# Peptides against a protein of PDB entry 4M9S, part 15

Target 1, 135 residues: chain A of PDB entry 4M9S
Amino acid sequence: SRGLVGVECITPYSYKSLAMALQRCVEVLSDEDRSALAFAVVMPPGVDIPVKLWSCVIPVDICSNEEEQLDDEVADRLKRLSKRGALLSGKRMPVLTFKIDHIIHMFLKHVVDAQTIANGISILEQRLLEIGNNN

## One batch from the design tools (peptide; made by RFdiffusion4, then SolubleMPNN)

Design b1_p10_4_s2 (from b1_p10_4, 7 letters changed)
Fold by OpenDDE base, seed 1:
Order: C-alpha cells, then sequence, then structure tokens
Structure b1_p10_4_s2 (fold): chain B 135 residues (1-135), chain A 10 residues (1-10)
C-alpha cells in the first residue's frame, strides 16, 4: 500500500498532533518493525529507495547466508510499515521501492537517539562503498 | 517535545 504524502507541519499544534498520532502507531509495532522504522531516519526523505539500499541499514536478527532472503525479509518489514498510517510509501514498478515522507522523517529526527542516527549513517556509507567497489 | 521512543535500539 501507499502511505500519505504531502503532509506538512506548519504549526506547533500540527506537530504535537502528528507526534501523538505517530507515537501511537509506533507503540503497536513489533520490536523488529520498530527497529526498521528507526533506521529509516538515515534515508533522504521524498526519494524512492530500492529495497537493496534499505537492506544496507535495516537490522535483521535471523539471516541466512543468502542475500535474497535478507532482501525479502527487509521488504516484508517495509511493506508492513507502509500499511501503518503514513510511515512509508511503497511502489512496485519499475522496481520495488519505499519512500519516507518529509514529515515522518522530521518526526524520526526528534524521536530516534542521536547515536543511533550516527551509527546508521556510518553503516550505510560503508556498505554503499562496498557495493560501489564490487561493480 | 521529543518523544525519545527509539532510544537504545542496539
Amino acid sequence: as target 1 above (135 residues)
Amino acid sequence: SSLFIFENVY
């Protein structure tokens, strides 16, 4: 499914209302899906990101040695998040991608620990370099 | 107005 796009927080009241609604959405997530959502903060907002790049930062507790299984598990988590309010927007064509909206990204910057954000960015940068060197 | 819901993810 496709999440809500184009929502803008222009007042303190709007932010408070959105934050409260999103807090409730986060509280009902599983630990795994909540962790996946946290690391969405390292992605640029408003950009359709392929699952392959999401898999660089989304933590998976149980992983086989097959990269295909990793991507499938990540895709399943992102699909669940896309069905929860406005958390993510999925797109199937031409390739499976997910996008975080600007307002959700702003929310995450306020509720995700700064060290977690820094670590996530570092991991993404390292893994992107590895992908680039293998091409 | 921070919620800090995602502390200690690791």
Scores: peptide ipSAE 0.035, ipTM 0.713, DockQ to the pose 0.163
Fold by OpenDDE base, seed 3:
Structure b1_p10_4_s2 (fold): chain B 135 residues (1-135), chain A 10 residues (1-10)
Amino acid sequence: as target 1 above (135 residues)
Amino acid sequence: SSLFIFENVY
């Protein structure tokens, strides 16, 4: 609720223009990077999220089940997204994290279908429970 | 027309 207070009421016109601009950015992405961006909608905006948590929701088709390889592949996708239109913001220190800005998150909330969002949240919750049980 | 670029991600 607090994050919405600072966003000026985007007029329908401003929203449409922003959506069109972002659409062009999304269209040039690979299928894998576009999928990664879609699942960024399940993350809270404005928060530096560790790669480990991103790996819980970003689908990766890897031959190896090694967790380290999964995190590396996820990190590479997020890095590419951070370079293209600043769709994400990355930090390397103290640990590698990525953040989705509020404006991008709002865009995704409107263009990603509700079922995909619900599934992504469910998967994240499940993975968090698994991590918690292993600690 | 609404933008639904991410339809059927799953």
Scores: peptide ipSAE 0.033, ipTM 0.705, DockQ to the pose 0.169
Fold by OpenDDE base, seed 4:
Structure b1_p10_4_s2 (fold): chain B 135 residues (1-135), chain A 10 residues (1-10)
Amino acid sequence: as target 1 above (135 residues)
Amino acid sequence: SSLFIFENVY
């Protein structure tokens, strides 16, 4: 019995309904968590991304420049987002990772300011180069 | 109508 992979045809109506639902979810977030979600748009969807890479783009105001503290704060934000249903999916093993869904990513591409996206990509590229040079 | 929910964080 070939399981009918039901191609859920996302109708325009389903998309609009989902967009409205997502908008409501975003509106109830704290400013910090909302910002973290916005920068998730720079990550490739459907990929388990280590917290270390998330910390490259998510803005965090911490008292210390300790990397562990930064990662912990970022992880806390991402964990909160993961509890909001389909916004993010977290995995603890083998390392703590978070994944953005394709649908959520597509939503973010439409609602996040283009300059914010461009800045996020630039920051990510810069930080990745720095990480690569330190290894 | 782009629902700009996210104002520039910067």
Scores: peptide ipSAE 0.034, ipTM 0.708, DockQ to the pose 0.150
Fold by OpenDDE base, seed 5:
Structure b1_p10_4_s2 (fold): chain B 135 residues (1-135), chain A 10 residues (1-10)
Amino acid sequence: as target 1 above (135 residues)
Amino acid sequence: SSLFIFENVY
């Protein structure tokens, strides 16, 4: 079980309200959805990121190797997170994107292990290079 | 209720 550590941050929200909301949201997540949330820390906050880029870092173990199915599974996880308070914001148009809020991102920077963050960034960079080389 | 603002794709 992954609990939330209290994080001190400057936000327009009260510390207690933010901490309680985040704790409750994270505690009820599945292991897979909680993992997906952790990896959201590698994305720049406040930017609408296409699902294809999310799929570069969100781990999927059960889905088939088909790219379309992988993107769908990732999208489903991100959609679930978007319904868990202000964890993520989604847009359908012009393309399906998800955005991490600045406040949530700030929280994740404190609770996600620094090495995990570094590894996630490295994985993203590698996958982006692969995508770029294949185009 | 207005504490957290988010946009849903649903």
Scores: peptide ipSAE 0.017, ipTM 0.513, DockQ to the pose 0.032

Design b1_p10_4_s3 (from b1_p10_4, 7 letters changed)
Fold by OpenDDE base, seed 1:
Structure b1_p10_4_s3 (fold): chain B 135 residues (1-135), chain A 10 residues (1-10)
Amino acid sequence: as target 1 above (135 residues)
Amino acid sequence: SDFFDFSRVY
């Protein structure tokens, strides 16, 4: 796990420095990884979220509508994010999950566009309803 | 960026 475990923002200076570092990390991401990170803001922080649920909100442009391909592509993006700037923490066992840290989540809430957040929440709610109705 | 506005932090 490469999360920001143990990191606390206790001063405005610490917050600013962390924000600057995270901004730099975001700016060097590919467009697809940056979009994935933006939509990560809709997930609850500090929770190990299965890839299946991430795939509900992470935008993926694939030629096939196969769910398996979707999950694999999403997993690859999240893996890249987990290796860069401690943006996510991955866990492989017992199930592949990713977690957003509270600090990263707080940062995203400040910098991600309000419309993107609203859209992401709506998409997640819709997908969860669909999953629940099919169970 | 299309999704991010960092000016809100500073």
Scores: peptide ipSAE 0.504, ipTM 0.904, DockQ to the pose 0.562
Fold by OpenDDE base, seed 2:
Structure b1_p10_4_s3 (fold): chain B 135 residues (1-135), chain A 10 residues (1-10)
Amino acid sequence: as target 1 above (135 residues)
Amino acid sequence: SDFFDFSRVY
């Protein structure tokens, strides 16, 4: 799916209706997918983000800590989210990436708790620094 | 849920 590109919420009614629909989508997710969606808020909207960078913030606690398995698990979660329509847009070629829509991102900023957002940003910054220093 | 508070959009 390609998300809600081109959709505009120009009235309070439209916004509320969209929020209600998105709330329902979030509530029916599994715990692991819902967690992944929560941390998607730390990514810049409208940008194709490689799975490697998603793996910096998407929580995975049940699989091996091996990098390959981590990326695969993260990719699977993001793929499931992309199948829920407007939540994420996946791109397989040339590199597997996922993109969060501006509207979805705005929604997440309103509903995800502030501490989670702050923690996610901090974790992302730390992981990016580590990646940069190791290269 | 643990991460979401939807009351903030209503």
Scores: peptide ipSAE 0.505, ipTM 0.904, DockQ to the pose 0.569
Fold by OpenDDE base, seed 3:
Structure b1_p10_4_s3 (fold): chain B 135 residues (1-135), chain A 10 residues (1-10)
Amino acid sequence: as target 1 above (135 residues)
Amino acid sequence: SDFFDFSRVY
């Protein structure tokens, strides 16, 4: 088991200053984008994650029977977040992916509600299991 | 917000 080396992120910014800046960013988000950002905390930082995996944890209020539509909605939310500075980084090629940086992830771990984090992890684990069983 | 508690930072 390769121990996930907890990458301590060194930032030139003080934690407090970063938190203040990020708080302002979070406050101007829509409810749905804010929810997406909260659940982003369950993803490993520094990894380009396909939208399909993001869709496992990002809450969508309006359900569609078409999975592709759900992925599109999730992608739109993540795209909006990527336009808000350092919240997320998007990459279109070769596959549409989004990445949360270590600094942002560290911040989220501190400010996101513990129950939300726990729920997100549980949901992700369940969805990954389902995906694995269907392959 | 229900998801965020920024008071823990201060």
Scores: peptide ipSAE 0.502, ipTM 0.904, DockQ to the pose 0.553
Fold by OpenDDE base, seed 5:
Structure b1_p10_4_s3 (fold): chain B 135 residues (1-135), chain A 10 residues (1-10)
Amino acid sequence: as target 1 above (135 residues)
Amino acid sequence: SDFFDFSRVY
């Protein structure tokens, strides 16, 4: 497989240094935050995504089935990721959203397991259908 | 669970 260094992209970072830095960032994350980051790969880059949609793919083990608690837990994870380098960027107004940058997304596409990506897409599609049918 | 394989980067 072609490494990240060989991918064409406009960035202020060298591909090698960026990849090494991002790897170190991922390795120091908690298991919960690392899993959240892995599933972030299924989101389109450069788009402000509402927390509700993130909650469709971010795995959370909560005792309550309350939607508010789920969204809050997901938001907390995404907030922590946004404070770790340039992994995510948050926006509070007009609604709370998070965005994955193109460079980070490209990195994730290279390092996240193909099966995880496929599963995440499938889960997202299923949850979106459920949301659409219930509205 | 491990979701990452960094060998693909290099």
Scores: peptide ipSAE 0.499, ipTM 0.900, DockQ to the pose 0.660

Design b1_p10_4_s4 (from b1_p10_4, 7 letters changed)
Fold by OpenDDE base, seed 3:
Structure b1_p10_4_s4 (fold): chain B 135 residues (1-135), chain A 10 residues (1-10)
Amino acid sequence: as target 1 above (135 residues)
Amino acid sequence: SSFFDFSNVY
């Protein structure tokens, strides 16, 4: 099977080997895609997350503040990440969603700096509150 | 890199 689906037991050796491989995958990403991957750590693993929620945490440096354009840009980044091994998996139906696997999520928790994680969580919480208050 | 620390991988 594709990606990390076939991992039955993770020994310290296996973990280091997988982490080394994932490190190489991260290093070849563009700055924008690497940033998107870093903030993916704030999402729960194994859950199909709509692009709208990804847009709450994925930083967009070069684009209009129009919500539709932001969602499209985020979707493009997530699509590119989904093409890089098992970093993400996407679904088109019933709505466009992306999912991070548990092993990838564990890797990100290990290598993404603590300040970035804290900032991402704070931003997500703020955006969710704003969405909730507008409904 | 920018958001990543791989020092604990090795």
Scores: peptide ipSAE 0.449, ipTM 0.893, DockQ to the pose 0.564
Fold by OpenDDE base, seed 2:
Order: structure tokens, then C-alpha cells, then sequence
Structure b1_p10_4_s4 (fold): chain B 135 residues (1-135), chain A 10 residues (1-10)
């Protein structure tokens, strides 16, 4: 099965002002929020994605193995990112979802290291397969 | 920064 894939668009990284602003935003994040942002690159842009799917790729070190607690921790990280300009957009209704914009996604594709992207895709595919098989 | 490389942006 094929995992979630992004949509191509014109990259904004050639615009110095935007690139510098986003770089500064990334640099001031906590390690956990920065890692969450990095792995957001594996999600398709422009799609409202439930927290459950985000939890498939966002690393959580402190929470227990209880799924609900993991989702809560992931949601907290995504909420913090959504408060940092255009990094993410959150919706609470009808269900809690988060979306990455095309412009931010294209930026991430150019600044997140290739190994992280590859790992994130692999992890997402594995966990989606597990979810699908368990339903 | 961890996971990020901005060297190709500039």
C-alpha cells in the first residue's frame, strides 16, 4: 500500500524573507516541537488530518503506551505549532485535525534532511498498515 | 538544527 504523499507546488525557499522567517521560527522551537515539525513533511499538504494519523509519525518519548495519551501529547505539540504563524492550521470541529499548507510543506521538503523524510515515510507506511490490518 | 539543513536555502 502506498503511504500519504504531498502535492507539488512552486517552492517558496527562493524568497529570502520567507526562508529567514521560517528558519528563525524553527530555531526557537523546543526539541520536541521541532521534531514534530520536521516529520510534518510526510503529510500531504492542504488536507485536514486527524491527530490519530499525525501520531503515526510524530515521536513521543515521555507518554505511556496508551493511545489516548499519545494522541493528547501529539495534539499539544501540533497546537503549539499552529500558534507559530503559518506552520500549521488546526480545526476542532467536527473532529480535531491539523493541516500543513502547501507553501510550508514545500519549504520543509527542501530543509528537512533526506534521511528524516525517508524514515518518516517508512514509519508512516508501517503504522498505517498496522492500523488497516487491525480494523 | 536537528533534522534541518538550511544551507541549500541561501
Amino acid sequence: as target 1 above (135 residues)
Amino acid sequence: SSFFDFSNVY
Scores: peptide ipSAE 0.449, ipTM 0.891, DockQ to the pose 0.553
Fold by OpenDDE base, seed 5:
Structure b1_p10_4_s4 (fold): chain B 135 residues (1-135), chain A 10 residues (1-10)
Amino acid sequence: as target 1 above (135 residues)
Amino acid sequence: SSFFDFSNVY
């Protein structure tokens, strides 16, 4: 097994300990929050991303078709993830954004299914095109 | 229902 020993970053955690901790964290998430975390891999690390862009890729099956409600549901999921260790960091000003750090992103790239990554990128691209065409 | 594969983590 290759593991995460080859990651290029400085961390206070051993790579093996970090991977084990993150795996356990992922396993105890709800299905909805786990799905949101999986699709977070399509976002660039270290960038404060507005909730509107997160809503393009985070799957939401239960809430209404109102855009405002969709964004609120996505924001709630991301807020929960931000409270689960170092999975995400939120910023409220000047606008509500969430950021995935480099270490977590490298972990996700290693463990998220390749097909899920490809699908997430495709979905994001499609939604961005739709937004652009509607402006 | 899982998007994750941890087989190569360790």
Scores: peptide ipSAE 0.445, ipTM 0.888, DockQ to the pose 0.667; fails the geometry check
Fold by OpenDDE base, seed 1:
Structure b1_p10_4_s4 (fold): chain B 135 residues (1-135), chain A 10 residues (1-10)
Amino acid sequence: as target 1 above (135 residues)
Amino acid sequence: SSFFDFSNVY
């Protein structure tokens, strides 16, 4: 599924309407998918991000320590989010990626807890360094 | 809701 690509700015009225719609979308998510959506705020908007990088910040409660299983679980969550309104846009080729739109990212920055954002950024930075050092 | 605060939306 594809989100609302191309939206760069909105009026106060448009923001209110969109925020209300997105709030309802968040409220009907499972706890796991809602957590995944919260941490999506740390990703740069408008960029096709590989699942492996998403897995650096998406929390997984119950999963084996196998990298393959972790990526599969994260991919499933992101796929579900991509089917809920305009939350994410998925692309299968050439590599499975997901993208958060600018307007959705702006919404998340407004409603996600500041501490969650700070924690997510810290975790992402650390794990990216680890990936880079292993190459 | 956990992780989210919608009070400032309105």
Scores: peptide ipSAE 0.448, ipTM 0.892, DockQ to the pose 0.558

Design b1_p10_5_s1 (from b1_p10_5, 5 letters changed)
Fold by OpenDDE base, seed 1:
Structure b1_p10_5_s1 (fold): chain B 135 residues (1-135), chain A 10 residues (1-10)
Amino acid sequence: as target 1 above (135 residues)
Amino acid sequence: MKPKILAPPP
């Protein structure tokens, strides 16, 4: 299966077909995994992002105040999304990272609620400031 | 707020 990484030009027809296929993939997600995918829109496409930065924006209902459990639960959600082939690509070495492809990011930018995008950006900005001030 | 992924318009 050639990953979507090889599509340099999406024709309007290819976009409609891809959008329908992606919509079907989104519909079969759990509510939690669908929420994680929605917030993936705030990440820059084509960049290998460490799990620690994903944990800033992926909503997790953790029963514990342990930051380590947050990163593990986020990593498990992102792993489940990556197993669906088109949604995310995972890399284990040298550090565990996940990447959203440009095509998937473009789809999400179109279908994710604008207020959800704005909230996700605000949360990411706040968390990045907190990380930057603690270093 | 629950994140909403909307269906693309038909």
Scores: peptide ipSAE 0.030, ipTM 0.645, DockQ to the pose 0.562
Fold by OpenDDE base, seed 2:
Structure b1_p10_5_s1 (fold): chain B 135 residues (1-135), chain A 10 residues (1-10)
Amino acid sequence: as target 1 above (135 residues)
Amino acid sequence: MKPKILAPPP
């Protein structure tokens, strides 16, 4: 018996209502938190991603070049997003991770600029290669 | 309404 993975078939109506709710959540974000949310689209949905990998794509203006401060500021942005309409799901143990839900990810794929998505993927790939070569 | 495009800051 192949378990019917209940693909919750989001009806076009449910999608429209969700999109309107998400749009309102996005509109009340700061510009910084909205930018962080936009770049969340480059992450695979449903996967617990360590903050270190989020720091590869989340734009942060920090006065210090210290990597530790970057990860902390990124974590704070992602924590704010996780508190707002469950835009992200945070997990603190065993390692601090955040994940984007598939539904939120589908919304972002629709509302984030296609060039922004492409650039974000390219930046992630480059920075992952740099991390991999330094270990 | 078309969804607003999320763009990076300028």
Scores: peptide ipSAE 0.035, ipTM 0.683, DockQ to the pose 0.133
Fold by OpenDDE base, seed 3:
Structure b1_p10_5_s1 (fold): chain B 135 residues (1-135), chain A 10 residues (1-10)
Amino acid sequence: as target 1 above (135 residues)
Amino acid sequence: MKPKILAPPP
């Protein structure tokens, strides 16, 4: 029984240098884009998530009550995050989706407040139940 | 240095 030598991903980047690089990337975000990135922690990493599910958790100050404008504004925030390094990966086909990578998700899990994570999960669960009951 | 917690704006 030869134990699984945990592939310590010895990235030549010390965990410290990657965390410092990510912290610097977060510090230069707008408050809105930083808030959107914080709530990305509630999504499962490595999964292509449709914009409609992101709109359940991304905080948007909408001047309009139209749900269609919410999805567009959320999509624009996620597009801005996807242009800033490895924060998100966007796909346009077959549907517009965004994915958080495992490394970014692990970083967010350590730097996002635990109450913010819990609130984001609760909001997502509630809105998913509402969507499921209206179909 | 404590990492600045990503919190939603108050």
Scores: peptide ipSAE 0.035, ipTM 0.674, DockQ to the pose 0.137
Fold by OpenDDE base, seed 5:
Structure b1_p10_5_s1 (fold): chain B 135 residues (1-135), chain A 10 residues (1-10)
Amino acid sequence: as target 1 above (135 residues)
Amino acid sequence: MKPKILAPPP
């Protein structure tokens, strides 16, 4: 049985129509949810990422230094993005995770500034090192 | 114009 590895050949037409649809979805986001979506570009596409790792890069202005409140606020932003259809895919079991699709990730790589991407990766690497040293 | 999702740098 040859598994149809559905290489969805994203035709230039499919990309343009998807990019137009995604642009319209992004325009109606709040500034906070739009910023969260921009930083989703630093995550590997197609991988179920735990909320704790999203909290390393999603910009949240919290009045509290409680890590639990940070993860909850990040989860709420990611849930709002997942309700906009194709932007993110949430999974509740066994752990709450969010995934960016390859197509959405490819869109973000074209519309997010390269310096913002580089800074987001640097922040993620630093926060992962801090988490790794505290365990 | 490409819609720049410019998150301003923090």
Scores: peptide ipSAE 0.035, ipTM 0.674, DockQ to the pose 0.132

Design b1_p10_5_s2 (from b1_p10_5, 5 letters changed)
Fold by OpenDDE base, seed 3:
Structure b1_p10_5_s2 (fold): chain B 135 residues (1-135), chain A 10 residues (1-10)
Amino acid sequence: as target 1 above (135 residues)
Amino acid sequence: PKPVILRPPE
């Protein structure tokens, strides 16, 4: 019976100190980038998610004539978040993807409004169904 | 300090 030695990562950093550091990072974001980060909580952590799926939940104020630029605008926002510390991790090859880490995701679960999370999940589900029905 | 509540922009 190989006991999973639960590496209790006794980080000397109290969960409280990490949360405070992350909160400070969030406070300095633009309103648009902060909103994008909030909706990142809808995605499963530790998974490389294609930009097309991110575009289903990231709010973008694009005029109706610019639907073709939706993925590009979403990608730009996610790129900015990835450059601002460990908020997101991007991969360019073979397909452009972004991943949210477990620690960041856990933080977001506690600080993002519950109604926002519920709305984001509902929107994602609806848009995924539409994509699946058109395929 | 008040917790920063991440809300979608109204």
Scores: peptide ipSAE 0.034, ipTM 0.661, DockQ to the pose 0.134
Fold by OpenDDE base, seed 1:
Order: sequence, then structure tokens, then C-alpha cells
Structure b1_p10_5_s2 (fold): chain B 135 residues (1-135), chain A 10 residues (1-10)
Amino acid sequence: as target 1 above (135 residues)
Amino acid sequence: PKPVILRPPE
């Protein structure tokens, strides 16, 4: 699997080096892709998450008439992130899913603004309730 | 959505 799966930071030096490398990767992202990556912090690490659930938290500016394109746009963003080193890992079968590795998740917890994380969690909770009530 | 602010690594 492409990613840092199974990599543990066992020394402060390793953590610093990894953080610097990840920061460099983040800096070259577009604003939209960087925003998508930031909100990935609200997902549990190491879990294959369906695109439908990602679409609950990934910010996408689409017209109201284009709501049907939401999942596709989110999938495209996540796909781009998955092609950038170890940021995300995607699976196409049986269902399109993406997962964030634990080490990347730990990095994001440190660098993403705390209010952004709190807002993302709140939004996810609200939308999950809506999905659950509509089933 | 408000712009995501990534804090510089400490």
C-alpha cells in the first residue's frame, strides 16, 4: 500500500524529519486540495471511509444545481491527494474509499487550527445524523 | 467555508 502504514515515529528526530517532509508536500498543494487535506483530520485514521462520508466534511464550493456532482468532485480531490505520496490511500473495489494513515493524522492534529478541527467534527456529526435519519 | 489555516510546525 502506498503510504506510511506501519511506520512509527520512535525518535524526535524522525518526527521532525517527517513533519518537515509533510509540510513541504502540503505547501505545494492548491488551496482547495490543502483545505481538503486539513479536514481529513476529522476522520478516524486507518479506516477505509466511503466517499459519501468524506463528502460530509470536504469543503466544496458548488452551485446548488450541481449538488449531484458533490461526490464526484470530492472523489477527484481525494484522488489527487492519494497520488501525492502518503497523504491518503484509496481503494476502488468493492466501494470507492479513502483512508488517512495514523502518522498523517497525527501530523494534521498538530498543524490544523483547533477551531477548524472542532468545526469539522461538528459538521460531520450533524451530517451523519441526517444520513442516519434518512435511512 | 472559512479558509483552513495550517499552523507552522513548532
Scores: peptide ipSAE 0.039, ipTM 0.645, DockQ to the pose 0.423
Fold by OpenDDE base, seed 4:
Structure b1_p10_5_s2 (fold): chain B 135 residues (1-135), chain A 10 residues (1-10)
Amino acid sequence: as target 1 above (135 residues)
Amino acid sequence: PKPVILRPPE
């Protein structure tokens, strides 16, 4: 099965229309979900990322330091984003993962503050190293 | 966490 990666040549017009639609979608999100969406930009597009890795960058205000609660809250946010159009795609098998589409990722790269992106990447790298060292 | 600001692309 030849996965035609249909490089949809997004015309500038299609991009503007998509950007406008996405902007409207972003505007109606809660502050928490909007923040989660913004930090999704630090993930590589088109890759199914486990919730555990998302939890490294998705800002969550939890009352408990329990990792299980963190992952659950992150998963809930990502699930909500997944239900709102094509912002994220979730898979349950074999492990719960979420993927950001290339188009959405490109949009976020343009609209998310550069410092926020840089900080998010730095945080992800740091936490990944910590996870790797604690195993 | 600092508020994430989504800005229109310049």
Scores: peptide ipSAE 0.040, ipTM 0.651, DockQ to the pose 0.343
Fold by OpenDDE base, seed 5:
Structure b1_p10_5_s2 (fold): chain B 135 residues (1-135), chain A 10 residues (1-10)
Amino acid sequence: as target 1 above (135 residues)
Amino acid sequence: PKPVILRPPE
């Protein structure tokens, strides 16, 4: 059984068409969901990332300082994004995780401001260190 | 975090 390793040869044409389609999808998002999507670029593509780690970078205005509410609000945003085409892929078992596809990640890398990406990475690193020190 | 503005690739 020849495993067709589907070499998805992303042609420049397919990328342009995808970029146009994605741009349209992004334009109809709320400001909050658009911001969440932008910060998804700081995550490694193709990896199932737990909501706890997403909560380190997804900007959420919460009225409560309860950490449990933060994760729930982040999860809701990511769920909305996952329902909008191929923006994110969610898994519920064994743990709730979300994954950004390589193609979407490449798109975001080109359209998200470089300073925003750098800031997001810095924030993620800082918060991961804090979590690691508290565990 | 500052609001992220997605800019079209120039």
Scores: peptide ipSAE 0.040, ipTM 0.649, DockQ to the pose 0.353

